# Designs tried in a protein design run: peptides against a protein of PDB entry 4IGA. Part 89

Target 1, 116 residues: chain A of PDB entry 4IGA
Amino acid sequence: KRVLIVDDAAFMRMMLKDIITKAGYEVAGEATNGREAVEKYKELKPDIVTMDITMPEMNGIDAIKEIMKIDPNAKIIVCSAMGQQAMVIEAIKAGAKDFIVKPFQPSRVVEALNKV

## One batch from the design tools (peptide; made by RFdiffusion4, then SolubleMPNN)

Design b1_p24_5_s2 (from b1_p24_5, 12 letters changed)
Fold by OpenDDE base, seed 4:
Structure b1_p24_5_s2 (fold): chain B 116 residues (1-116), chain A 24 residues (1-24)
Amino acid sequence: as target 1 above (116 residues)
Amino acid sequence: MPILSQEEAQELVKKLLEEMEKEK
């Protein structure tokens, strides 16, 4: 399966890329903000998306909503430091299938990838 | 608002998804 990695932090994208590839998944591409995420989703049609929340241009919640308009069956895993109860509810309501709080262990990401 | 632990977030997601499936 192919994964689109969305995060404004280069180090986070690198870390996720390492975890994803070691787990046997392919990285379809990367996005650095919500608008780019939507564009890349249209272009690449990935099987799974890892989505940050706090990003410039467009936040992760709005990006989730837009991607769900494109593909109601999109599999989106949120990865965010904004792990408040209200944010988790909002992300799942928007269409996300999981919410990983930063910082996280690699096994948590792999579990999420395998489950969605 | 306090940040949830990894386990708390995971449990919340599970509960929410189950609720959404029931409402479908």
Scores: peptide ipSAE 0.750, ipTM 0.939, DockQ to the pose 0.987
Fold by OpenDDE base, seed 3:
Structure b1_p24_5_s2 (fold): chain B 116 residues (1-116), chain A 24 residues (1-24)
Amino acid sequence: as target 1 above (116 residues)
Amino acid sequence: MPILSQEEAQELVKKLLEEMEKEK
């Protein structure tokens, strides 16, 4: 399966890319903000999206909503330091299938990828 | 609000998804 990685932090994108690749998944592409995420989703048609929340241009919640308009069956895994109960609820309500709190272990990401 | 642990977040997600499915 192909994964679109969305995070404004270059080091985080690199970390996720390493985890995703070592787990046997293919990286479809990367996005640095929610607007790019929506554009890349349309372009690449990835199977899975890892989504940050706090980003410039467009935040992750809005990006989730826009992607769900494009593809109601989108498989989005949130990966964020904003792991408060309210944020988890908001992300799942928007259409996300999982929520990984930063910091995380690689196994948690792999588990999420395999489940969605 | 405090930041949830990984396990707490997973449990919350599970609960939310189950609730959403029941609402269909």
Scores: peptide ipSAE 0.747, ipTM 0.938, DockQ to the pose 0.985
Fold by OpenDDE base, seed 2:
Structure b1_p24_5_s2 (fold): chain B 116 residues (1-116), chain A 24 residues (1-24)
Amino acid sequence: as target 1 above (116 residues)
Amino acid sequence: MPILSQEEAQELVKKLLEEMEKEK
Protein backbone atom coordinates (compact mmCIF):
# COMPACT_ATOMS: atom_id res chain seq x y z
CA LYS B 1 0.00 0.00 0.00
CA ARG B 2 1.04 3.59 -0.70
CA VAL B 3 1.25 6.20 2.07
CA LEU B 4 1.08 9.99 1.85
CA ILE B 5 3.05 11.60 4.70
CA VAL B 6 1.78 14.98 5.92
CA ASP B 7 3.79 17.00 8.47
CA ASP B 8 5.27 20.50 8.43
CA ALA B 9 8.44 19.24 10.15
CA ALA B 10 11.05 17.78 7.81
CA PHE B 11 12.48 15.73 10.65
CA MET B 12 9.13 14.11 11.35
CA ARG B 13 8.51 13.34 7.68
CA MET B 14 11.91 11.70 7.50
CA MET B 15 11.18 9.62 10.60
CA LEU B 16 7.80 8.48 9.31
CA LYS B 17 9.25 7.70 5.89
CA ASP B 18 11.80 5.42 7.52
CA ILE B 19 9.17 3.63 9.61
CA ILE B 20 6.73 3.26 6.73
CA THR B 21 9.37 1.94 4.35
CA LYS B 22 10.82 -0.54 6.83
CA ALA B 23 7.29 -1.82 7.50
CA GLY B 24 6.97 -2.78 3.83
CA TYR B 25 4.80 0.11 2.68
CA GLU B 26 5.53 2.48 -0.19
CA VAL B 27 5.77 6.23 0.31
CA ALA B 28 3.50 7.85 -2.28
CA GLY B 29 4.69 11.35 -1.44
CA GLU B 30 4.98 14.10 1.16
CA ALA B 31 3.07 17.26 2.08
CA THR B 32 4.14 20.09 4.40
CA ASN B 33 0.72 21.62 5.16
CA GLY B 34 -3.00 20.91 4.87
CA ARG B 35 -3.41 22.55 1.48
CA GLU B 36 -0.58 20.49 0.03
CA ALA B 37 -2.07 17.39 1.64
CA VAL B 38 -5.37 17.88 -0.18
CA GLU B 39 -3.59 18.57 -3.46
CA LYS B 40 -1.31 15.56 -3.11
CA TYR B 41 -4.22 13.31 -2.20
CA LYS B 42 -5.98 14.24 -5.45
CA GLU B 43 -2.78 13.77 -7.43
CA LEU B 44 -1.41 10.59 -5.88
CA LYS B 45 -4.56 8.86 -4.63
CA PRO B 46 -2.69 7.14 -1.80
CA ASP B 47 -4.09 4.20 0.12
CA ILE B 48 -3.21 5.70 3.52
CA VAL B 49 -2.45 9.19 4.87
CA THR B 50 -0.47 10.06 7.99
CA MET B 51 -1.70 13.50 9.06
CA ASP B 52 -0.19 16.09 11.39
CA ILE B 53 -2.57 18.57 13.05
CA THR B 54 -0.65 21.78 13.72
CA MET B 55 0.42 23.12 10.35
CA PRO B 56 0.49 26.50 8.58
CA GLU B 57 -1.89 27.39 5.71
CA MET B 58 -4.36 24.65 6.66
CA ASN B 59 -4.40 22.52 9.81
CA GLY B 60 -4.80 18.76 9.84
CA ILE B 61 -8.44 18.73 10.93
CA ASP B 62 -9.48 20.87 7.98
CA ALA B 63 -7.32 18.77 5.68
CA ILE B 64 -9.06 15.61 6.90
CA LYS B 65 -12.46 17.16 6.19
CA GLU B 66 -11.44 18.20 2.69
CA ILE B 67 -9.94 14.80 1.88
CA MET B 68 -13.09 13.08 3.12
CA LYS B 69 -15.09 15.21 0.68
CA ILE B 70 -12.85 13.94 -2.11
CA ASP B 71 -12.82 10.34 -0.91
CA PRO B 72 -15.27 9.28 1.82
CA ASN B 73 -13.33 6.03 2.12
CA ALA B 74 -9.99 7.72 2.79
CA LYS B 75 -7.81 6.01 5.39
CA ILE B 76 -6.27 8.74 7.54
CA ILE B 77 -4.06 8.18 10.59
CA VAL B 78 -3.46 11.29 12.69
CA CYS B 79 0.02 11.69 14.14
CA SER B 80 0.21 14.71 16.45
CA ALA B 81 1.56 16.13 19.69
CA MET B 82 -1.94 17.57 20.25
CA GLY B 83 -3.09 14.41 21.97
CA GLN B 84 -5.82 15.89 24.18
CA GLN B 85 -9.13 14.06 24.42
CA ALA B 86 -10.97 16.86 22.66
CA MET B 87 -8.56 16.78 19.72
CA VAL B 88 -8.84 13.01 19.35
CA ILE B 89 -12.62 13.33 19.28
CA GLU B 90 -12.46 16.11 16.71
CA ALA B 91 -10.09 14.15 14.47
CA ILE B 92 -12.23 11.01 14.52
CA LYS B 93 -15.41 13.02 13.94
CA ALA B 94 -13.71 14.59 10.93
CA GLY B 95 -13.05 11.14 9.50
CA ALA B 96 -9.69 9.91 10.82
CA LYS B 97 -9.38 6.20 11.58
CA ASP B 98 -6.66 6.40 14.23
CA PHE B 99 -4.76 8.87 16.39
CA ILE B 100 -1.09 8.47 17.29
CA VAL B 101 0.24 10.82 19.96
CA LYS B 102 3.72 12.29 19.62
CA PRO B 103 6.18 11.18 20.78
CA PHE B 104 5.57 7.66 19.52
CA GLN B 105 7.33 4.36 18.99
CA PRO B 106 7.68 2.87 15.50
CA SER B 107 5.59 -0.15 16.48
CA ARG B 108 2.58 2.10 17.13
CA VAL B 109 2.78 3.51 13.62
CA VAL B 110 3.12 0.04 12.10
CA GLU B 111 0.13 -1.18 14.07
CA ALA B 112 -1.96 1.73 12.81
CA LEU B 113 -0.89 1.13 9.20
CA ASN B 114 -1.81 -2.54 9.43
CA LYS B 115 -5.24 -1.93 10.95
CA VAL B 116 -6.52 0.90 8.79
CA MET A 1 -6.59 19.31 28.55
CA PRO A 2 -3.95 16.74 29.52
CA ILE A 3 -2.23 14.77 26.78
CA LEU A 4 -3.43 11.18 26.52
CA SER A 5 -1.11 8.20 26.51
CA GLN A 6 -0.91 6.01 23.42
CA GLU A 7 -3.12 3.44 25.09
CA GLU A 8 -5.66 6.00 26.23
CA ALA A 9 -5.85 7.57 22.79
CA GLN A 10 -6.17 4.19 21.10
CA GLU A 11 -8.95 3.12 23.44
CA LEU A 12 -10.78 6.39 22.89
CA VAL A 13 -10.55 5.92 19.12
CA LYS A 14 -12.03 2.44 19.40
CA LYS A 15 -14.93 3.69 21.49
CA LEU A 16 -15.60 6.60 19.14
CA LEU A 17 -15.58 4.42 16.04
CA GLU A 18 -17.95 1.94 17.68
CA GLU A 19 -20.26 4.76 18.70
CA MET A 20 -20.25 6.22 15.20
CA GLU A 21 -21.05 2.82 13.73
CA LYS A 22 -24.04 2.43 16.04
CA GLU A 23 -25.37 5.82 15.00
CA LYS A 24 -25.53 4.81 11.34
Scores: peptide ipSAE 0.750, ipTM 0.939, DockQ to the pose 0.954
Fold by OpenDDE base, seed 1:
Structure b1_p24_5_s2 (fold): chain B 116 residues (1-116), chain A 24 residues (1-24)
Amino acid sequence: as target 1 above (116 residues)
Amino acid sequence: MPILSQEEAQELVKKLLEEMEKEK
């Protein structure tokens, strides 16, 4: 399966890329904000998306909503430091299938990838 | 609002997804 990695932090994208590839998944591409995420989803048609929340141009919640308009069967895993109850509810309501709180262990990411 | 632990967030997601499926 192919994964689109969305995060404004280069080091976080690097971490996720390492975890994803070592787990036997392919990295379809990367996006640095919500607007790029929507564009890359259309272009790459990934099987799974890892989505940050706090990003410039467009935040992760709005990006989830736009991707769900493109593909109602999209598999989106949120990965964010904004792990408050209200944010988790909003992310799942928008269409996300999981929510990983930062900081995280690699095993949590692998578990999420295998489950969605 | 406090940040949830990894387990708390995971359990909340499970609960929310189950509720959403029941409403379909």
Scores: peptide ipSAE 0.749, ipTM 0.938, DockQ to the pose 0.985

Design b1_p24_5_s3 (from b1_p24_5, 11 letters changed)
Fold by OpenDDE base, seed 3:
Structure b1_p24_5_s3 (fold): chain B 116 residues (1-116), chain A 24 residues (1-24)
Amino acid sequence: as target 1 above (116 residues)
Amino acid sequence: MPILSQEEAEELVEKLLEEMEKEK
């Protein structure tokens, strides 16, 4: 399966890319903000999206909503330091299938990828 | 609000998804 990685932090994208690749998944592409994520989703048609929340241009919640308009069956895994109960609820309500709180272990990401 | 642990977040997600499924 192909994964679109969305995070404004270059180091985080690199970390996720390493985890995803070592887990046997293919990286479809990367996005640095929510607007770019929506554009890349349309272009690449990935199987899975890892989504940050706090980003410039467009935040992760809005990006989730826009992607769900494009593909109601989108498989989005949130990966964020904003792990408050209210944020988790908002992300799942928007259409995300999982919420990984930063900091995380690689195994948590792999489990999420395998489950969605 | 405090930041949830990994386990707490996982439990919350599971609960939310179950609730959403029941609402269909």
Scores: peptide ipSAE 0.699, ipTM 0.927, DockQ to the pose 0.970
Fold by OpenDDE base, seed 1:
Structure b1_p24_5_s3 (fold): chain B 116 residues (1-116), chain A 24 residues (1-24)
Amino acid sequence: as target 1 above (116 residues)
Amino acid sequence: MPILSQEEAEELVEKLLEEMEKEK
């Protein structure tokens, strides 16, 4: 399966790329904000998306909503430091299938990838 | 609002997804 990695932090994208590839998944591409995420989803048609929340141009919640308009069967895993109860509810309501709170262990990401 | 632990977030997601499926 192919994964689109969305995060404004280069070090976080690198970290996720390492975890994803070592787990036997392919990285379809990367996006640095929500607008790029929507564009890359259309272009790459990934099987799974890892999505940050706090990003410039467009935040992760709005990106989830736009991707769900493109593909109602999209598999989106949120990875965010904004792990408040209200944010988790909003992300799942928008269409996300999981919510990983930062900081996280690599095993948590692998479990999420295998489950969605 | 406090940030949830990994376990608390997992439990909340599971609950929310189950509720959403029941409403379909």
Scores: peptide ipSAE 0.704, ipTM 0.929, DockQ to the pose 0.989
Fold by OpenDDE base, seed 2:
Structure b1_p24_5_s3 (fold): chain B 116 residues (1-116), chain A 24 residues (1-24)
Amino acid sequence: as target 1 above (116 residues)
Amino acid sequence: MPILSQEEAEELVEKLLEEMEKEK
């Protein structure tokens, strides 16, 4: 399966890319903000999206909503330091299938990829 | 307000998804 990695932090994208690749998944591409995420989703049609929340231009929640409009069956895994209960609820209500709190263990990401 | 642990977040997600399916 192909994964679109969305995070404004270059180091985080690198980390996720390493985890995703080692887990046997293919990296479809990367996005640095929510607007790019929506654009890349349309372009690449990935099987899975890892989505950060706090980003410039467009935040992750809005990006989830827009992607769900494009593809109601989108498989989005949130990966964020904003791990408050209210944020988790908001992300799932928006259409996300999982929420990984930063800092995370690689195994947690792999489990999420396999489950979604 | 407080940040959930990975386990707490995972449990919350599970409960939310189950609840959403029941509402459909």
Scores: peptide ipSAE 0.709, ipTM 0.929, DockQ to the pose 0.981
Fold by OpenDDE base, seed 4:
Structure b1_p24_5_s3 (fold): chain B 116 residues (1-116), chain A 24 residues (1-24)
Amino acid sequence: as target 1 above (116 residues)
Amino acid sequence: MPILSQEEAEELVEKLLEEMEKEK
């Protein structure tokens, strides 16, 4: 399966890329903000998306909503430091299938990838 | 609002997804 990695932090994208590839998944591409995420989703049609929340241009919640308009069956895993109860509820309500709070263990990401 | 632990977030997600499945 192919994964689109969305995060404004280069180090986080690198870390996720390492975890994803070691787990046997392919990285379809990367996005650095919500608008780019939507564009890349249209272009690449990935099987799974890892989505940050706090990003410039467009936040992760809005990106989730837009991707769900494109593909109601999109598999989106949120990875965010914004792990407040209200944010988790909002992300799942928007269409996300999981919410991983930063910092996380690699095994948590792998579990999420396998489950969605 | 306080940040949930990883475990708390997992439990919340599970609950929310189950509720959403019941509603459809």
Scores: peptide ipSAE 0.708, ipTM 0.929, DockQ to the pose 0.987

Design b1_p24_5_s4 (from b1_p24_5, 10 letters changed)
Fold by OpenDDE base, seed 3:
Structure b1_p24_5_s4 (fold): chain B 116 residues (1-116), chain A 24 residues (1-24)
Amino acid sequence: as target 1 above (116 residues)
Amino acid sequence: MKILSQEEADELVEKLLKEMEEKK
C-alpha cells in the first residue's frame, strides 16, 4: 500500500517515512501543509494518509474534510501533538480513522497502517 | 484541556467510531 505523508515539519516527515518504509509500505509522496495534501491526494491517489493537524495554509482538519469530498473512502490516520479530547473528536468526525498522539512509538504507527 | 495518553485516545477513537457506525 502507498502512503501520503502530511506534516509541516521536515524531521517528522523523515521519521514517518522511515517507519512506513521499514514496515513494508511505499511512500507515495509528501505534503507540507493541508493545501498540498489535498493536491497530492488528487495526484497520487494514495491508499493511506498520515495527517498532521497544525499546519500553515490549511490545517489538518480542513484537509481531512476536503480529501473526504474527493474520496469518501479515504483512509486517514491523524498524527498530532494536539491530542486533546476535543481535537480527537473533531478529527474522527471529519473522517479520520485513527489518531496518534505525538510523541509516539513507531509500533503504534505501524499498527494504524495495518488496521485502516 | 489535557493532552490524552495514547491509551485514552485509542479508547475515545473506538467509542466514536462505534457510535458513528451505529448511526449509519
Scores: peptide ipSAE 0.757, ipTM 0.941, DockQ to the pose 0.969
Fold by OpenDDE base, seed 5:
Structure b1_p24_5_s4 (fold): chain B 116 residues (1-116), chain A 24 residues (1-24)
Amino acid sequence: as target 1 above (116 residues)
Amino acid sequence: MKILSQEEADELVEKLLKEMEEKK
């Protein structure tokens, strides 16, 4: 399966890329904000998306909503430091299938990839 | 506002997904 990695932090994208690749998944591409994420989803048609929340241009919640309009069956895993109850509710309500709180364990990312 | 542990987040996600599925 192919994964689109969305995070404004280069180091975080690198970390996720390493985890995803070692777990046997392919990295379809990367996005640095929500607008780019929507664009890349249309272009690459990934099987899974890892989504940050706090990003410039467009935040992760809005990106989830837009991607769900494109593909109601999109598999989106949120990965964010904004692990408040309200944010988790908003992310799942928007269409996300999982929520990983930063800082995270690599094994939890793999579990999410295998589950969605 | 409190930041949830991963365990707390997992429980919340499971609850929410279940509720959403039941409403379909």
Scores: peptide ipSAE 0.760, ipTM 0.941, DockQ to the pose 0.962
Fold by OpenDDE base, seed 1:
Structure b1_p24_5_s4 (fold): chain B 116 residues (1-116), chain A 24 residues (1-24)
Amino acid sequence: as target 1 above (116 residues)
Amino acid sequence: MKILSQEEADELVEKLLKEMEEKK
């Protein structure tokens, strides 16, 4: 399966790329904000998306909503430091299938990839 | 507002997904 990695932090994208590839998944591409995430989803047609929340241009919640308009069967895993109850509810309501709180254990990312 | 532990987040996600599926 192919994964689109969405995060405004370069070091976080690198970390996720390492975890994803070592787990036997392919990285379809990367996006640095929510607007780019929507564009890359259309272009790359990934199987899975890892999605940050707090990003410039467009936040992760809005990006989830736009991706779900493109593909109602999209498999989106949120990965965010914004792990408040209200944010988890917003993310799942928008269409996300999982929520990983930063800082995270690499094994939890693998579990999310395998389950979604 | 409190940041949830991963365990708390997992329980909340499971609850929410179950509720959404039941409404279909």
Scores: peptide ipSAE 0.758, ipTM 0.941, DockQ to the pose 0.965
Fold by OpenDDE base, seed 4:
Structure b1_p24_5_s4 (fold): chain B 116 residues (1-116), chain A 24 residues (1-24)
Amino acid sequence: as target 1 above (116 residues)
Amino acid sequence: MKILSQEEADELVEKLLKEMEEKK
């Protein structure tokens, strides 16, 4: 399965790329903000998306909503430091299938990839 | 606002997804 990694932080994208690859998944591509995420989703049609929330241009919640318009069956895993109850509710309501709180354990990312 | 632990987040996600499926 192919994964689109969305995060404004280069370090985080590198970390996720390493985890995803070691888990046997392919990295379809990367996006650095919500607008780019939507564009890349249209272009790459990934099987799974890892989505940050706090990003410039377009935040992760809005990106989730837009991707769900493109593909109602999109498999989106949120990965964010914004792990407040209200944010988790908002992310799942928007269409996300899982929510990983930063800082995270690599095993939890793998679990999310396998489950979604 | 308080940041949830991963365990707390997992419980919340499970609850929300279950509720959404029941409303379908």
Scores: peptide ipSAE 0.759, ipTM 0.941, DockQ to the pose 0.964

Design b1_p24_6_s1 (from b1_p24_6, 19 letters changed)
Fold by OpenDDE base, seed 1:
Structure b1_p24_6_s1 (fold): chain B 116 residues (1-116), chain A 24 residues (1-24)
Amino acid sequence: as target 1 above (116 residues)
Amino acid sequence: MKKEEEEEFEKRLEESQRRYEELL
């Protein structure tokens, strides 16, 4: 399966890329904000998306909503430092399949990838 | 299906939160 990695932090994209690749998944591409994520989703048609929340141009919640309009079957895993209940509920309502709070263990990301 | 998916999500969230607390 192919994964689109969405995060404004280059170090976080690198970390996720390492975890995803070692778990036997392919990286379809990367996006640095929610607008780029929506465009990359249309272009690459990934099987899974890892989505940050706090990004410039467009936040992760809005990106989830736009991707779900394109593909109601999209498999989106949120990876965010914003683990507040209100944000989790908002991500669920937008269509997220899982929510990983930063900092995280690599095994948690692998479990999410295997379950969606 | 929807209820089971929600229950599974809640379990995964609790596991994520627990791991976050362990890393603090």
Scores: peptide ipSAE 0.026, ipTM 0.532, DockQ to the pose 0.073
Fold by OpenDDE base, seed 3:
Order: structure tokens, then sequence, then C-alpha cells
Structure b1_p24_6_s1 (fold): chain B 116 residues (1-116), chain A 24 residues (1-24)
């Protein structure tokens, strides 16, 4: 399966790329904000998306909503430092399939990838 | 110190997972 990695932090994208590739998944591409994520989703048609929440231009919740309008079957895993209950509920309502709180262990990301 | 931080981290991760599963 091919994964689109969405995070404004270059170091986080690199970390996720290492985890994803070591787990046997392919990286379809990267996005640095929610607007870019929507465009990359249309272009690359990934099987899975890892989505940050706190990003400039467009946040991850809005990006999830826009991607779900394009593809109601999108498989989006949130990966965010914002582990508050309200944020988790918001992500679920938007259509996220999982929510990973930062900092995370690599195994947690692999489990999420395997379940969606 | 490191052991307590690791245990608190694992606990927070488990609590987050549980909250997500309970809301599905």
Amino acid sequence: as target 1 above (116 residues)
Amino acid sequence: MKKEEEEEFEKRLEESQRRYEELL
C-alpha cells in the first residue's frame, strides 16, 4: 500500500517515512499543509494518509473533511501532539480511521497502518 | 526518572487508544 505523509515539520515527515518504509509500505508522497494534502491526494491517489492537525494554510481537520468529500473511502490516520478528547472526537467526526498521539512509538504507527 | 517517564508515556498512549476505541 502507498502512504501520503502530511506534516508541516520536515523532521516528522522524515521519521514517518522511515517507519512506513521499514514496515514494508511505499511512500506515495509528502505534503506540508492541509491544502497541499488535498491536492496531493487527488494527484497521487494514495491508499493511506498520515495527517497532522496543527499546520499552516489549512489544518488537518479541514484537510480530512475535504479529502472525504473527494473519496468517502479514504483511509486517514491522524498523527498529532493534540491528544485532547475534543480533538479526537473532531477527527473521528471528520472521518479519521485512527488517532496517534505524539510522541509515538514506531509500533503504534505500524499497527494503525495494518488496521485501516 | 527514565523508567517513570516511559511508564507515563505508555499510559498516555493506552488512554488515547482507549478513548478513540470507545468513541467508535
Scores: peptide ipSAE 0.028, ipTM 0.504, DockQ to the pose 0.095
Fold by OpenDDE base, seed 5:
Structure b1_p24_6_s1 (fold): chain B 116 residues (1-116), chain A 24 residues (1-24)
Amino acid sequence: as target 1 above (116 residues)
Amino acid sequence: MKKEEEEEFEKRLEESQRRYEELL
């Protein structure tokens, strides 16, 4: 399966890329904000998206909503430092399939990838 | 189906929170 990695932090994208590839997944591409994520989703048609929330241009919640309009079957895993209940509920309502709080263990990301 | 997906999501969220707490 191919994964689109969405995070404004280069180090986080690198970390996720390492985890994803070591788990036997392919990286479809990367996006640095929610607008780019929507564009890359259309272009690359990934099987899974890892989605940050706090990003410039467009936040992750809005990106989830836009991707779900494009593909109601999109498999989006949120990876965010904002683990507050309100944010989790908002991500669920937007269509996220999982929510991983930063900082996270690599095993948690792998489990999410395998379950969605 | 929808309820099962929600329950599974909640379970995965709880697992995330547990692991997050273990990292703190």
Scores: peptide ipSAE 0.025, ipTM 0.530, DockQ to the pose 0.069
Fold by OpenDDE base, seed 4:
Structure b1_p24_6_s1 (fold): chain B 116 residues (1-116), chain A 24 residues (1-24)
Amino acid sequence: as target 1 above (116 residues)
Amino acid sequence: MKKEEEEEFEKRLEESQRRYEELL
């Protein structure tokens, strides 16, 4: 399966890329904001998306909503420092399949990838 | 910005790799 990694922090994208690759998944590509995420989803048609929330230009919640308009069957895993209940509920309502709170353990990411 | 981000990555990667190896 191919994964699109979305995060504004380069170090976080690199860390996720390492975890995803070691778990036997392919990295389809990367995006640095929600607008780029929507564009890359259309272009690459990944099997799974890891999505940050706090990003410039377009936040992760809005990106989830736009991706779900394109593909109602999209498999989006949120990965965010914003682990508040209100944000988790908002992400689920937008269409997210899972929510990983930063900081995280690699096993939690692998578990999410395997279950969506 | 690049240096601080790289240093943070190296630290977090080391932590991540250690935790991943513990799971194998």
Scores: peptide ipSAE 0.024, ipTM 0.503, DockQ to the pose 0.032

Design b1_p24_6_s2 (from b1_p24_6, 16 letters changed)
Fold by OpenDDE base, seed 5:
Structure b1_p24_6_s2 (fold): chain B 116 residues (1-116), chain A 24 residues (1-24)
Amino acid sequence: as target 1 above (116 residues)
Amino acid sequence: MKEEEERYFEEQLRRSQEEAERRE
């Protein structure tokens, strides 16, 4: 399966890329904001999306909603910060399949990837 | 759904906190 990684933080994208590849998944591409995520989703047609919903410059929830409009079967795993319970709930309502909380263990990421 | 998600969040938050503690 191919994964689109969405996070404004380069180090986070790198971390996820490492985890994803070691878990036997392929990285379809990367996006640094929600709008780019939507564009990349259309372009790359990934199997899974990891979506940072605490991106400072763009609402990850909106990106989820837009992707779900494009593909109602999209498999989105949201990445949230501590204390963002309300946003996680909104993300799930928007169609996210699972969530992980930063900082996370690699095993949790893999679990989420395998679950969706 | 909300209650289940809350419990799930709490569990994931706990795991996240444990990871943070290991880094310090």
Scores: peptide ipSAE 0.079, ipTM 0.593, DockQ to the pose 0.179
Fold by OpenDDE base, seed 4:
Structure b1_p24_6_s2 (fold): chain B 116 residues (1-116), chain A 24 residues (1-24)
Amino acid sequence: as target 1 above (116 residues)
Amino acid sequence: MKEEEERYFEEQLRRSQEEAERRE
């Protein structure tokens, strides 16, 4: 399966890329904000999206909503910070299939990838 | 801030690598 990684932090994208690839998944591409995420989803048609919530230009919640308009069956895993419980709930309501809390363990990421 | 992020990344990457090695 191919994964689109969305996060404004370069180090976070690198970390996720390492985890994803070592788990046997392919990285379809990367995005640094919600707008790019929507564009890359259309372009790459990934099987799974890892989506940061707090990003410039367009946040993860809005990106989820736009992606769900494009593909109601999109498989989106939200990556949230501690203290973002309300936003995680909003992301789930918007269509996210699972969530991961930062800081996370690699095994938790793999679990989420395997589940969706 | 960059140094802290880098240290965090390196630590988590190390953990990821160790876990991956155990899975092989």
Scores: peptide ipSAE 0.022, ipTM 0.516, DockQ to the pose 0.032
Fold by OpenDDE base, seed 2:
Order: C-alpha cells, then structure tokens, then sequence
Structure b1_p24_6_s2 (fold): chain B 116 residues (1-116), chain A 24 residues (1-24)
C-alpha cells in the first residue's frame, strides 16, 4: 500500500518515511500542510494518509474533512501530540480511522497502518 | 501519565468509531 505523509516538520516526515518503508509500505509522497495534503491526495491517490493534526496552522482537521469529501473511504491516521485529546476526537469525527500519539514507537505506527 | 493519556485517547477513539458506525 502507498502512504501519503503529512507533517509540517521535516524530521517527522523523515521518521515516518523510514518507519513506513521498513514496514514494507510505499511512500506515495509528502505534504507539509493541510492544503498541500488535499492536493497531493487528489494527485497521488494514496491508500493511507498519516496526518499531523498539531501543525502550527491547525489545518490538519480541515484537511481530513476535505479529503473525506473527495474520498469518503479515505484511510487517515492522525498523528497528535500529548494533551490533544479534543483534537483527536475532532479528527475522528471528521473521518480519521486511527490515531498515533507523539512521541511514538515504530511498532505503533505499523500497527495503525495494518489496522486501517 | 503517558500511558494513562494514551488509554484515554483509545477510549475516546473507540467511542467515536462506534458512533460513526451507528450513523452509517
């Protein structure tokens, strides 16, 4: 399966890319904000999206909503920081299938990828 | 504290998923 990685932090994208690749998944591409995420989703048609919901612009939730409008069957895993319970709930309500709390272990990411 | 927060998140996720499934 192909994964679109969305995170404003380059180091986080690199980390996720490494985990995803080592787990046997393909990285479809990367996005650095919610708008780019929507655009890349349309372009790349990934099987799974990892979505940062703690981006400075706080457009991760909006990106989820827009992607779900495009593809109601989109498989979105949100990546959130500790203390962001409300944001995670909102992301799930918007259509996210699973969540990962930062900082995370690679095994947790793989578990989420396999689950959705 | 970290584990407790994760368990809380998991519970909220489960509830939200169940609600979403009921809406379909």
Amino acid sequence: as target 1 above (116 residues)
Amino acid sequence: MKEEEERYFEEQLRRSQEEAERRE
Scores: peptide ipSAE 0.087, ipTM 0.619, DockQ to the pose 0.058
Fold by OpenDDE base, seed 3:
Structure b1_p24_6_s2 (fold): chain B 116 residues (1-116), chain A 24 residues (1-24)
Amino acid sequence: as target 1 above (116 residues)
Amino acid sequence: MKEEEERYFEEQLRRSQEEAERRE
């Protein structure tokens, strides 16, 4: 399966890329903000999306909503920071299939990938 | 949200908290 990685932080994208590839998944591409995520989803048609919502400026919730409009069967895993319970709830309501909280172990990412 | 969703959220939060504690 192919994964689109969405995060404004280059180091986080790199970390997720490493975990995803070592787990046997393929990285479809990367996005650095919500608008780019929607655009890349249309372009690449990934099987799974990892979506960061730690930065309000990234517009992660709106990105989820827009992707779900395009593909109601989209498989989105949210990545959030501790203390962002409200944002996680909003992400799930918007259609996210699972979520992981930072900091996380690589095994947790793999669990989420396998679940969706 | 549903009770099962709330329990799942609390579990993942706890796992992250434990991970943070392991890294301190």
Scores: peptide ipSAE 0.398, ipTM 0.808, DockQ to the pose 0.147

